# Designs tried in a protein design run: peptides against a protein of PDB entry 6B9H. Part 31

Target 1, 151 residues: chain A of PDB entry 6B9H
Amino acid sequence: AELCESLLTWIQTFNVDAPCQTVEDLTNGVVMAQVLQKIDPAYFDENWLNRIKTEVGDNWRLKISNLKKILKGILDYNHEILGQQINDFTLPDVNLIGEHSDAAELGRMLQLILGCAVNCEQKQEYIQAIMMMEESVQHVVMTAIQELMSK

## One batch from the design tools (peptide; aimed at target 1 H139 I145)

Design b2_p22_6_s4 (made by RFdiffusion4, then SolubleMPNN; from b2_p22_6, 11 letters changed)
Fold by OpenDDE base, seed 4:
Structure b2_p22_6_s4 (fold): chain B 151 residues (1-151), chain A 22 residues (1-22)
Amino acid sequence: as target 1 above (151 residues)
Amino acid sequence: SEKEETEKLIKEFEEYVKKKLE
């Protein structure tokens, strides 16, 4: 999916420790968790990160477990820290992500992370970084932001 | 408000992209 591809490119700008070159790399949630920690290390602290199982391999059940924790973290962050500035109108199906590496659903998950970035304390920096991305990627990312903020 | 600030940044981003494409 175009959304997933563009947001994968965006995710790669965080330079996290976990591999993040493919859709499959993101399905275990480790990259997403590390990105969230960079976005707000006070909220997504080491204690939170330690709840995410690393080295899950191809175990889709463990992937789904991680993804559920991450989704919950995102939603809680939105409510507790961001003050519901973005709406969770369309939640990703983490089962499809974990079991089938569904790019469309992964895109929705990454969109929620994007929402965290553009509403966090360092929102200015993240938006400016997006301005430096390739134009086609910018368009998709911007559209994704607009979708989140239009509700 | 934080929401207004975010909306302002988004608007600036949109204007930036538009200008860049001209």
Scores: peptide ipSAE 0.065, ipTM 0.647, DockQ to the pose 0.768
OpenDDE base, seeds 1, 2, 3, 5: peptide ipSAE 0.058, 0.064, 0.062, 0.059; ipTM 0.646, 0.625, 0.637, 0.627

Design b2_p22_7 (made by RFdiffusion4)
Pose (drawn by RFdiffusion4):
Structure b2_p22_7 (pose): chain A 151 residues (1-151), chain P 22 residues (1-22)
Amino acid sequence: as target 1 above (151 residues)
Amino acid sequence: TAEAETEREETETFFEELLAEA
């Protein structure tokens, strides 16, 4: 905890098309997919993004379907591009995110996305950008990075 | 106050080292 909201501020720095003001705005997976495309458009390309349904509303089943696709993409990216540098022992429970808007599980998904950003080809720029954020957010990001980079 | 200063310094050092290793 204290992970979800700090990482929400970090997500907001991407300025993606979908709304990203609240925890609920992240539960359908669209903002997370758009952020991943910004992190690595060569991997999270248009063909991949097309698989994420927009206009989900309160349909938690579709939220889950989207989130499974997002998590599948992150895990594949970790394996195929990042050499397993992101710790994936504990997977976020996407069913709880869809059924209960569980912010803690959402924090874990956002932590994996942060992991992608700090290990991608543009990791220098993403780290430099974090260094301009509020100190409270940087501290939480530091803790999240330590966890996700450890073995 | 001293604890907040230590946390700040540790955070700054962490990100300097992380960026240097990147």

Design b2_p22_7_s1 (made by RFdiffusion4, then SolubleMPNN; from b2_p22_7, 11 letters changed)
Fold by OpenDDE base, seed 1:
Structure b2_p22_7_s1 (fold): chain B 151 residues (1-151), chain A 22 residues (1-22)
Amino acid sequence: as target 1 above (151 residues)
Amino acid sequence: MEEEERKRKETREFFKKLLEEA
């Protein structure tokens, strides 16, 4: 999916420790958790990050477990910190991500993370970073942001 | 192409506005 591919490129700009070159690399949630910690380390602190299992392998049950924790974290962050600025009516299906590496659903998850970045305290820095990406990627990201902000 | 230019301009203006609100 175009959304997933563009947001994967965006995720790669965070330069996290975990491998993040393919869709499959993201399905265990480790990259996503590390990205969230960079977005707001006070909220997504080390204690929160430690709840995410890093040695998951191909265990789709553990992937889903991680993804559920991450989704909960995003939703809680949106409610408690961001003031419900992002649209959470269409939630990603973490089962499809964990078990089938569904790119479309993964794209939706990454879109929620994008919502965190463009609404957090350091939003200006993340917006500026997006403006430095390829124009085609920027366009997709714009559309994704617009969808999140529309109620 | 004109269509590509339109999309590029729209995108730039969107993020410029987003920065103004940030």
Scores: peptide ipSAE 0.674, ipTM 0.937, DockQ to the pose 0.945
OpenDDE base, seeds 2, 3, 4, 5: peptide ipSAE 0.674, 0.670, 0.671, 0.674; ipTM 0.936, 0.935, 0.935, 0.936

Design b2_p22_7_s2 (made by RFdiffusion4, then SolubleMPNN; from b2_p22_7, 9 letters changed)
Fold by OpenDDE base, seed 4:
Structure b2_p22_7_s2 (fold): chain B 151 residues (1-151), chain A 22 residues (1-22)
Amino acid sequence: as target 1 above (151 residues)
Amino acid sequence: DEEERRRREETREFFERLLAEA
């Protein structure tokens, strides 16, 4: 999906340690966890990150387990830190992400992470970074943000 | 073209507003 591809490009700007070149690279949640730690290392601290299993290989059950933890972390972060600024009525299906690498659902997960970035303490820096990206990517990101913050 | 121009302008202005409100 266009959303997933654009947000993958956005995720790559974080320069995390884990491989993040393909959709498949994101399905185990490790990249997402590392990105979230960059967004707010005080909340997504080492203790939180250590709950995410690394080197899961093709084990889709472990992927799903990681993704569930990440989704919970995002939702908790939104409620506890961001003050429910992210519309979470439509949650990604982490089972489809983990088992089938579903790009549409992965896009929704990355969209939630985007919401964290544009609402966190360093939101200005992340917004400025987005504005430096390819225009076509910016447009998709804009749409994603609008959807998250829509009433 | 005009459509692309408007799209670019809308996108730019969106993020400028987002920054201003941050």
Scores: peptide ipSAE 0.707, ipTM 0.950, DockQ to the pose 0.940
OpenDDE base, seeds 1, 2, 3, 5: peptide ipSAE 0.706, 0.705, 0.704, 0.706; ipTM 0.949, 0.949, 0.949, 0.950

Design b2_p22_7_s3 (made by RFdiffusion4, then SolubleMPNN; from b2_p22_7, 9 letters changed)
Fold by OpenDDE base, seed 1:
Structure b2_p22_7_s3 (fold): chain B 151 residues (1-151), chain A 22 residues (1-22)
Amino acid sequence: as target 1 above (151 residues)
Amino acid sequence: MREEEEKRRETREFFERLLAEA
């Protein structure tokens, strides 16, 4: 999916420690968790990150477990910190991500993370970073942000 | 292409507005 591919490119700009070159690399949630910690390390602190299993392999049950924790973290962050600015009516199906590496659902997950970045305390920096990406990617990201902010 | 130019302009202006509101 175009959304997933563009947001994967965006995720790669965070330069996290975990491998993040393919869709499959993201399905265990480790990259996502590390990105969230960069977005707000006070909220997504080391204690939170330690709840995410880092050595999951191909165990889809463990992937889903991680993804559920991450989704919960995002939703809690939106409610507690961001003041419910992002749209959470259409949630990603983490089962499809973990078990089938569903790119469309993964795109929705990354979209929620995008919502965190463009609404967090350091939103200006993340917006500026997006403006430095390729124009085709920027356009997709714009559409994704618009969908999140629309009620 | 005119279409691509308009799309590029729209995207740029969107993020400029978003940045102004940040």
Scores: peptide ipSAE 0.690, ipTM 0.940, DockQ to the pose 0.918
OpenDDE base, seeds 2, 3, 4, 5: peptide ipSAE 0.689, 0.686, 0.689, 0.689; ipTM 0.939, 0.939, 0.939, 0.940

Design b2_p22_7_s4 (made by RFdiffusion4, then SolubleMPNN; from b2_p22_7, 12 letters changed)
Fold by OpenDDE base, seed 4:
Structure b2_p22_7_s4 (fold): chain B 151 residues (1-151), chain A 22 residues (1-22)
Amino acid sequence: as target 1 above (151 residues)
Amino acid sequence: SEEEEERRKKTREFFEKLLAQS
């Protein structure tokens, strides 16, 4: 779960409004949605964000619903905006994230978001921010990017 | 260690290269 832990640390640098201290905090998708909006507010606009249900509590069905929307958004963004630069051969299992807080699958989801950040219009800023993180985190992020871009 | 330093170097160079391509 090193991937998830490092990417959680990375996600925290976005300073979103939603709590984002634990794996559990990310399972409802709200943090991820807010991060995506920061990455590209023109694409992940307020109308898109409003489709993500807040205050879902422990309702894993609502979590999964949110996560499915987020995953779709990421994939659509990759195809429509990023030019299909992200390798999505292994999609995260949002059911495991929502129902079981599976850190490995959550890591995969965050990895896709990482792909959005390092390929978006403001990629330079996000890459520079990563370079200011702890080296151990940078190393994990590097491997995650390499996996995304691998052929 | 030398191994750790090499890892750090490779990581830094990776992102520097990535920045250069941005």
Scores: peptide ipSAE 0.693, ipTM 0.942, DockQ to the pose 0.904
OpenDDE base, seeds 1, 2, 3, 5: peptide ipSAE 0.690, 0.691, 0.691, 0.692; ipTM 0.942, 0.942, 0.942, 0.942

Design b2_p22_8 (made by RFdiffusion4)
Pose (drawn by RFdiffusion4):
Structure b2_p22_8 (pose): chain A 151 residues (1-151), chain P 22 residues (1-22)
Amino acid sequence: as target 1 above (151 residues)
Amino acid sequence: SPLSPELEEFLEMQEESLAAQE
């Protein structure tokens, strides 16, 4: 905890098309998919993004379907591009995110996305950008990175 | 793989800042 909201502030720095003001705005997976495209458009390309349904509303089943696709993409990216540098022992429970808007599980998903950003080809720029954020957010990001980079 | 220099610097600065607040 204290992970979800700090990482929401970080997500907001991407200025993606979909709304990203609240925890609920993240539960359908669209913001996350758009952020992943911004992190690595050569991997999270348009063909990949097309699989993520927009206009989900309150349909938690579709939220889960989207989130499973996002998590599948992150795990594949970790394996195929990042050499398993992101710790994936504990997977976020996307069913809880969809069924209960569980912010803690959402925080874990956002941590995996942060992991993608700090290990991608543009990791220098993403780290530099974090260094400009509020100190409270940087501290939480620090803790999140320590966890996700450890073995 | 080792951490990138930017990431090492970032982590060190945050740890020193938290230690100074104790």

Design b2_p22_8_s1 (made by RFdiffusion4, then SolubleMPNN; from b2_p22_8, 9 letters changed)
Fold by OpenDDE base, seed 3:
Order: C-alpha cells, then sequence, then structure tokens
Structure b2_p22_8_s1 (fold): chain B 151 residues (1-151), chain A 22 residues (1-22)
C-alpha cells in the first residue's frame, strides 16, 4: 500500500480538523472532504461539506455513502472546473474502502484528490509543497501525477 | 527537506505544458 501510505502523508500536510493518522481514519471520507474544501473552497463549499456525515463510526454503509458523494464531487469538479485534465476511467471501488478499508482503492481515491490539487487555481502552492516532501513520498506522488495525466 | 531534482524537473515540465494548453 505504498501509494496509500505516501498519499496519507501528503493528506496530513493539509492540517484538517478531522483525525487523519491512519488509513482507517480516511475510510469515512470526512478527511477527504475537508481536504477538498481546502483545495477549492468556492466549489467544495460549506453546503457541499455539510452533505458528508461526520459521525458514522464503524458503519460501513454510511462510510460508503460519504465516499460516493466525495467521488461524485471529484468527478464533477474535474468535469466542470478542471476540464477533465485527469484520467477518470479507473475509479476507486468505494465499497471496498468503506467495508474493508482497502488501502489500494483508498490510494486511488487519494490520487484523484491529488489530481484536484495539482490542477486547481492554487496548483503552484500545492506543487511547491510536494517538492518539499520526503524523497520517497515525492517519488510516489510524481508517479501518481504522471499516471493521472498520461491518459 | 531536500528536493528531488527529478520531481522538480517533472513538475516544472508539467506546469509548462499545462500553461501552453491554456
Amino acid sequence: as target 1 above (151 residues)
Amino acid sequence: MPLSPELQEFLEKMEKARAAKL
């Protein structure tokens, strides 16, 4: 789960309010939603964020519900704002994330968020932040970005 | 943290390519 672990480290740089120490912390989608709001608060505004349930506990059905909303938001953002600059054909299986905490699928979800960051209005700030990360993380991020933009 | 020259070059190239398309 190298992709997931590296992107978890990347996600932690956003300093969101929700706990984001472990893979399990990301499975309910709350951290991801808060990160997206930081990436583009005009699009992922408070009204959008309020659609994400914050207290789902271990209810994998509610996790999946949140994750579906987040994935839809990412895809809509890519289409409406980013002009479909990233590959959206290989989508993460949010069922596996919510029910089984599948790190590989979670990595794919975080990769899509990475795509939002490096294509958003403040892309230069996020690119610079990535450049300052640990080398092993940089390698994974570089590969992930390349994969998004290659198709 | 020390920068990876490979990543720096990659990201700069990517940004230039994006700018050219806009």
Scores: peptide ipSAE 0.130, ipTM 0.732, DockQ to the pose 0.055
OpenDDE base, seeds 1, 2, 4, 5: peptide ipSAE 0.070, 0.126, 0.072, 0.128; ipTM 0.681, 0.728, 0.679, 0.734

Design b2_p22_8_s2 (made by RFdiffusion4, then SolubleMPNN; from b2_p22_8, 9 letters changed)
Fold by OpenDDE base, seed 4:
Structure b2_p22_8_s2 (fold): chain B 151 residues (1-151), chain A 22 residues (1-22)
Amino acid sequence: as target 1 above (151 residues)
Amino acid sequence: SPLSPELQEFLEKMKKALEAKK
């Protein structure tokens, strides 16, 4: 999916410790959790991050468990910190991500993380970074942001 | 909620770029 591909490129700019080169690398949620911690380390602190299992392998049940925790964290962050600025009318199906590596659903998950970045305290830095990305990626990011912020 | 000025500028920039390529 175009959304997932572009947002994977965006995720890679965070330079997290976990491998993040492929869609499959993202399905266990570890990269996403580390990215969220970079976005807001006060909210997504070490205690929160430690709830995400790192040694998951190909266990889709553990992947789904991690992804559910991450999705909950994002939604709670939207409510508690971002003031519900992000429209969550379409939530990702974490079961499809964990069990089938569904790129479309993964894209939706990454879109929610994008929403966190462009609305967080350091939003200016993240927005500027996006503005420096390749134009085709910027287009997808722009569309994704517009969808999140439209109501 | 309204978009931040920075985000608005980003979106406007992209809109202009897309229009210019037409």
Scores: peptide ipSAE 0.108, ipTM 0.704, DockQ to the pose 0.813
OpenDDE base, seeds 1, 2, 3, 5: peptide ipSAE 0.041, 0.053, 0.104, 0.038; ipTM 0.635, 0.634, 0.699, 0.632

Design b2_p22_8_s3 (made by RFdiffusion4, then SolubleMPNN; from b2_p22_8, 10 letters changed)
Fold by OpenDDE base, seed 1:
Structure b2_p22_8_s3 (fold): chain B 151 residues (1-151), chain A 22 residues (1-22)
Amino acid sequence: as target 1 above (151 residues)
Amino acid sequence: MPLSPELQEFLEKQRKRREAEL
């Protein structure tokens, strides 16, 4: 999916430790968790990160478990820290991500993380980074931001 | 929630540029 591929490119700019070259690399949630820690390390602290199991392999049940924790973390962060600045949104189906590597649902998951980045304390730095991205990727990312924040 | 002013302005500029290219 166009959204997922563009947001994968965006995710790669965080230079996390976990492999993040393919859509499949994101399905266990480890990259996403590490990205969230970079976005707000005070909230997504080491104790939070340690709840995400590493070395998941292809175990779809463990993937879904991780993804559910991450989704909960994002929603709690939006409520507790960001004051629910992003609109009510269709939640990603983490079962489809974990079981089938569904790119459309993964795109929605990454879009929620994008929402965290553009509303966090360091939002302006992340916005500036997006403004410097390659034009075709930038277009998709910017549109995704607008969808999250427009009334 | 409204977009960041800088981001909104950038989006508007990008929209106008794309429209001009069509």
Scores: peptide ipSAE 0.124, ipTM 0.724, DockQ to the pose 0.544
OpenDDE base, seeds 2, 3, 4, 5: peptide ipSAE 0.074, 0.068, 0.082, 0.083; ipTM 0.651, 0.638, 0.650, 0.652

Design b2_p22_8_s4 (made by RFdiffusion4, then SolubleMPNN; from b2_p22_8, 11 letters changed)
Fold by OpenDDE base, seed 1:
Structure b2_p22_8_s4 (fold): chain B 151 residues (1-151), chain A 22 residues (1-22)
Amino acid sequence: as target 1 above (151 residues)
Amino acid sequence: APLSPELQEFLKKMKESRLKKL
């Protein structure tokens, strides 16, 4: 999916430790968790990150478990820190991500992380980084942000 | 290439305010 591929490129700018070259690399949630820690290390601290299981391999049940924790973390962060209501926003199906590597659902998951980045304490820096991205990728990322604003 | 005026305004708005949702 175009959204997923562009947001994957955006995720790669965080330069996390976990492999993040393919859609499959993101399905276990480890990259996403590390990205969230970079976005707000005070909230997504080491204690939070340690709840995400590493070395899950192809175990889709463990992937889904991680993804559920990450999704909850995102929702809690938006409620507790960002003061934003997203109960009416379409949430990704983490089961499809974990079990089938569904790119469309993964795109929606990454879009939620994008929402965290552009609203966090260091949002200025992340917005500037987006401004420096390749134009085609930038367009998709900006469209994704606009969708977050419109819903 | 330079940003379009629409994109410039969009980014400015983002920098100066918080998103209403998510």
Scores: peptide ipSAE 0.196, ipTM 0.750, DockQ to the pose 0.085
OpenDDE base, seeds 2, 3, 4, 5: peptide ipSAE 0.218, 0.179, 0.162, 0.194; ipTM 0.759, 0.734, 0.724, 0.752; seed 2 fails the geometry check

## One batch from the design tools (peptide; aimed at target 1 I127)

Design b2_p23_1 (made by RFdiffusion4)
Pose (drawn by RFdiffusion4):
Structure b2_p23_1 (pose): chain A 151 residues (1-151), chain P 23 residues (1-23)
Amino acid sequence: as target 1 above (151 residues)
Amino acid sequence: SSEEELKREETKEFFEELLEEAE
């Protein structure tokens, strides 16, 4: 905890098309997919993004379907591009995110996305940008990085 | 106050080191 909201502030720095003001705004997977395209458009390309349904509303089943696709993409990226540098022993429970808007599980998903950003080809720029954020957010990001980079 | 200053220093050094490794 204290992970979800700090990482929500970090997500907001991407200024993606979908709304990203609340925890609920993240539960359908669209903001997360758009952020991943911004992190690595050569991997999370348009063909990949097309698989993420927009206009999900309160349909938790579709939220889960989207989130499974996002998590599948993140795990594949970790394996195929990042050499397993992101710790994936504990997967976020995307069913809880969709069924209960579980912010803790959402925080874990956002930590995986942060892991992608700090290990991608543009990791220098993403780290530099974090260094400009509020100190309270930087501290939480530091803790999250330590966890996700450890073995 | 001392604990807050120490936390800021540690956070700052962490991100300096992380950036150096990212080079």

Design b2_p23_1_s1 (made by RFdiffusion4, then SolubleMPNN; from b2_p23_1, 11 letters changed)
Fold by OpenDDE base, seed 4:
Structure b2_p23_1_s1 (fold): chain B 151 residues (1-151), chain A 23 residues (1-23)
Amino acid sequence: as target 1 above (151 residues)
Amino acid sequence: MEEEEERRRQTREFFEQLLKQAS
């Protein structure tokens, strides 16, 4: 819960078009997809983003479908662009996110996105933005980054 | 107080180092 809440706060700094105020807002993957596009629009381009269903509602099957695409995108990005700098052995359970809004698993998904941000071309800007957040949030983010980079 | 101060210091130093490596 702490991880998810802190990373939700971090996600909100991206000011994406989709609602991103609650855990539930993130479960359909639309916010996450828009954030990833901001992180690397050349990789997560419009063609990629258009594969994410936007009008999902409460359909947990569509949520899971979106989340699977997003997870695949993150993993592919890590392998193809970031050079496998992120530990992806403990993957989030997208079924629990989509069907049950599991905050712990959502936190893991957001953690992977965090890994993309702090390793992408604009990593310096994202790190600086994190340093402007509340210290309590920064501490959680630090722990999350450390976990991603650990062997 | 000491524990909180140490935590804050560690967090600041972590991101300062991370930023340095990103430069």
Scores: peptide ipSAE 0.699, ipTM 0.940, DockQ to the pose 0.956
OpenDDE base, seeds 1, 2, 3, 5: peptide ipSAE 0.698, 0.697, 0.698, 0.698; ipTM 0.939, 0.939, 0.940, 0.940

Design b2_p23_1_s2 (made by RFdiffusion4, then SolubleMPNN; from b2_p23_1, 11 letters changed)
Fold by OpenDDE base, seed 4:
Structure b2_p23_1_s2 (fold): chain B 151 residues (1-151), chain A 23 residues (1-23)
Amino acid sequence: as target 1 above (151 residues)
Amino acid sequence: MSAEEERRRQTREFFEQLLQQAQ
């Protein structure tokens, strides 16, 4: 999916410790958790990150468990910190991500993380970083942001 | 203006405005 591929490229700019080269690399949630911690380390602190299992392997049940925690964290962050600035009426199906590496649903999850980045305290820096990416990627990211912020 | 040029313009202007709003 174009959304997933573009947002994967965006995720890679965070230079997290976990492998993040493929869609499959993102399905266990570890990369996403590390990215969220970079976005807001005060909210997504070490205690929160420690709830995410790092050695998951191919265990799709553990993947889904991680993804559910991450999704909850994103939604709570939006409500408690961002003031519901992003639209969460269409939530990603974390079961499809964990079991089948569904790129479309993964794209929706990454889109929510994008919403956190462009609304957080350091949103200016993240927006500037996006503006340095390839135009084709920027266009997809733009569409994703527009969808999130439209009410 | 071609469709490609228009797309590029829209993308650029979107982020410029978004950045301005973030300041």
Scores: peptide ipSAE 0.718, ipTM 0.950, DockQ to the pose 0.857
OpenDDE base, seeds 1, 2, 3, 5: peptide ipSAE 0.716, 0.716, 0.717, 0.717; ipTM 0.950, 0.950, 0.950, 0.950

Design b2_p23_1_s3 (made by RFdiffusion4, then SolubleMPNN; from b2_p23_1, 8 letters changed)
Fold by OpenDDE base, seed 1:
Structure b2_p23_1_s3 (fold): chain B 151 residues (1-151), chain A 23 residues (1-23)
Amino acid sequence: as target 1 above (151 residues)
Amino acid sequence: SSAEEELRRKTREFFEQLLEEAL
């Protein structure tokens, strides 16, 4: 999906330790967890990150377990820190991500992370970084942000 | 094209406004 492809490019700008070149690389949740820690290390601290298993291989059950923890973290962050600024009407199906590497659902997950970045304490930094990206990516990101913040 | 230019303009203005609100 266009959303997933553009947001994958965005995720790659974080330069996390875990491999993040393909959609499949993101399905275990490790990259997403590391990105969230960069966004807000006080909330997504080392104790939180340690709950995400890093050596899951092709075990889709473990992938789903990680993804559920990440989704919960995002939703809790939105409620507790961001003041419920993110629209969560259409939550991603983490089962489809973990078991089938569903790009559309992964895109929805990355969209929620985007919402965290553009609303966090360092929102200025992340907005400026997006403005330096490829034009086509910026357009997709704009649409994604608009969807998140619409009521 | 004019449509492409308009899209680029709208995208730029969106993020400029978003950035302004973040300051």
Scores: peptide ipSAE 0.680, ipTM 0.939, DockQ to the pose 0.921
OpenDDE base, seeds 2, 3, 4, 5: peptide ipSAE 0.678, 0.675, 0.676, 0.679; ipTM 0.939, 0.939, 0.939, 0.939

Design b2_p23_1_s4 (made by RFdiffusion4, then SolubleMPNN; from b2_p23_1, 6 letters changed)
Fold by OpenDDE base, seed 2:
Structure b2_p23_1_s4 (fold): chain B 151 residues (1-151), chain A 23 residues (1-23)
Amino acid sequence: as target 1 above (151 residues)
Amino acid sequence: SSEEEKKRKETREFFEELLQKAL
């Protein structure tokens, strides 16, 4: 999906420790968790990160478990820190992500993370970084942000 | 193309406004 591809490119700018070159690399949630920690290390602290299993392999059940924790973290962050500035009515299906590497649903998950970045304390820096990306990617990111903030 | 130009303009203006709100 175009959304997933563009947001994967965006995720890669975080230079996290975990491999993040493919959609499959993101399905275990480790990259996403590390990205969230970079976005707000005070909220997504080491205690939170330690709840995410890193040695998942191809175990889709463990992937889903991680993804559920991450989704919960994102939603809690939205409510507790961001003040519900992003739309959480259309949630990604983490089962499809974990079991089938569904790019569309992964895109929705990454979209929520994007919402965290552009609304967090360091939002200025993340917005500026996005503005340095390829124009085609920026356009997709814009659309994604608009969808999050439309309500 | 004109369509591409419109997209670029829209995107640029969006992020400029978003950035301004973030400052």
Scores: peptide ipSAE 0.695, ipTM 0.944, DockQ to the pose 0.940
OpenDDE base, seeds 1, 3, 4, 5: peptide ipSAE 0.694, 0.693, 0.694, 0.694; ipTM 0.944, 0.943, 0.944, 0.944

Design b2_p23_2 (made by RFdiffusion4)
Pose (drawn by RFdiffusion4):
Structure b2_p23_2 (pose): chain A 151 residues (1-151), chain P 23 residues (1-23)
Amino acid sequence: as target 1 above (151 residues)
Amino acid sequence: DEEQEEQREEILEMLETSMESQR
């Protein structure tokens, strides 16, 4: 905890198309997919994004379907591009995110996305950008990175 | 693994130094 909201501030720095003001705004997977495309458009390309349904509303089943596709993409990216540098022992429970808007599980998904950003080809720029954020957010990001980079 | 550990330590030291500079 104290992970979801700090990482929500970080997500907001991407300025993606979908709304990203609240925890609920993240539960359908669209913002997360758009952020991943910004992190690595050569991997999270348009063909990949097209699989993520928009206009989900309160349909938690579709939220879950979207989130499973996002997590599948993140794990594949970790294996195929990042050489398993992101710790994936504990997977976020995407069913809880969809059924209960569980912010803690959402924080874990956002930590995986942060992991992608700090290990991608543009990791220098993403780290420099974090260094401009509020100290309280940097400290939480620091803890999140330590966890996700450890073995 | 040693390279990944050094990378992690570098990022953590950079973030800690940035937070001290903002104080």

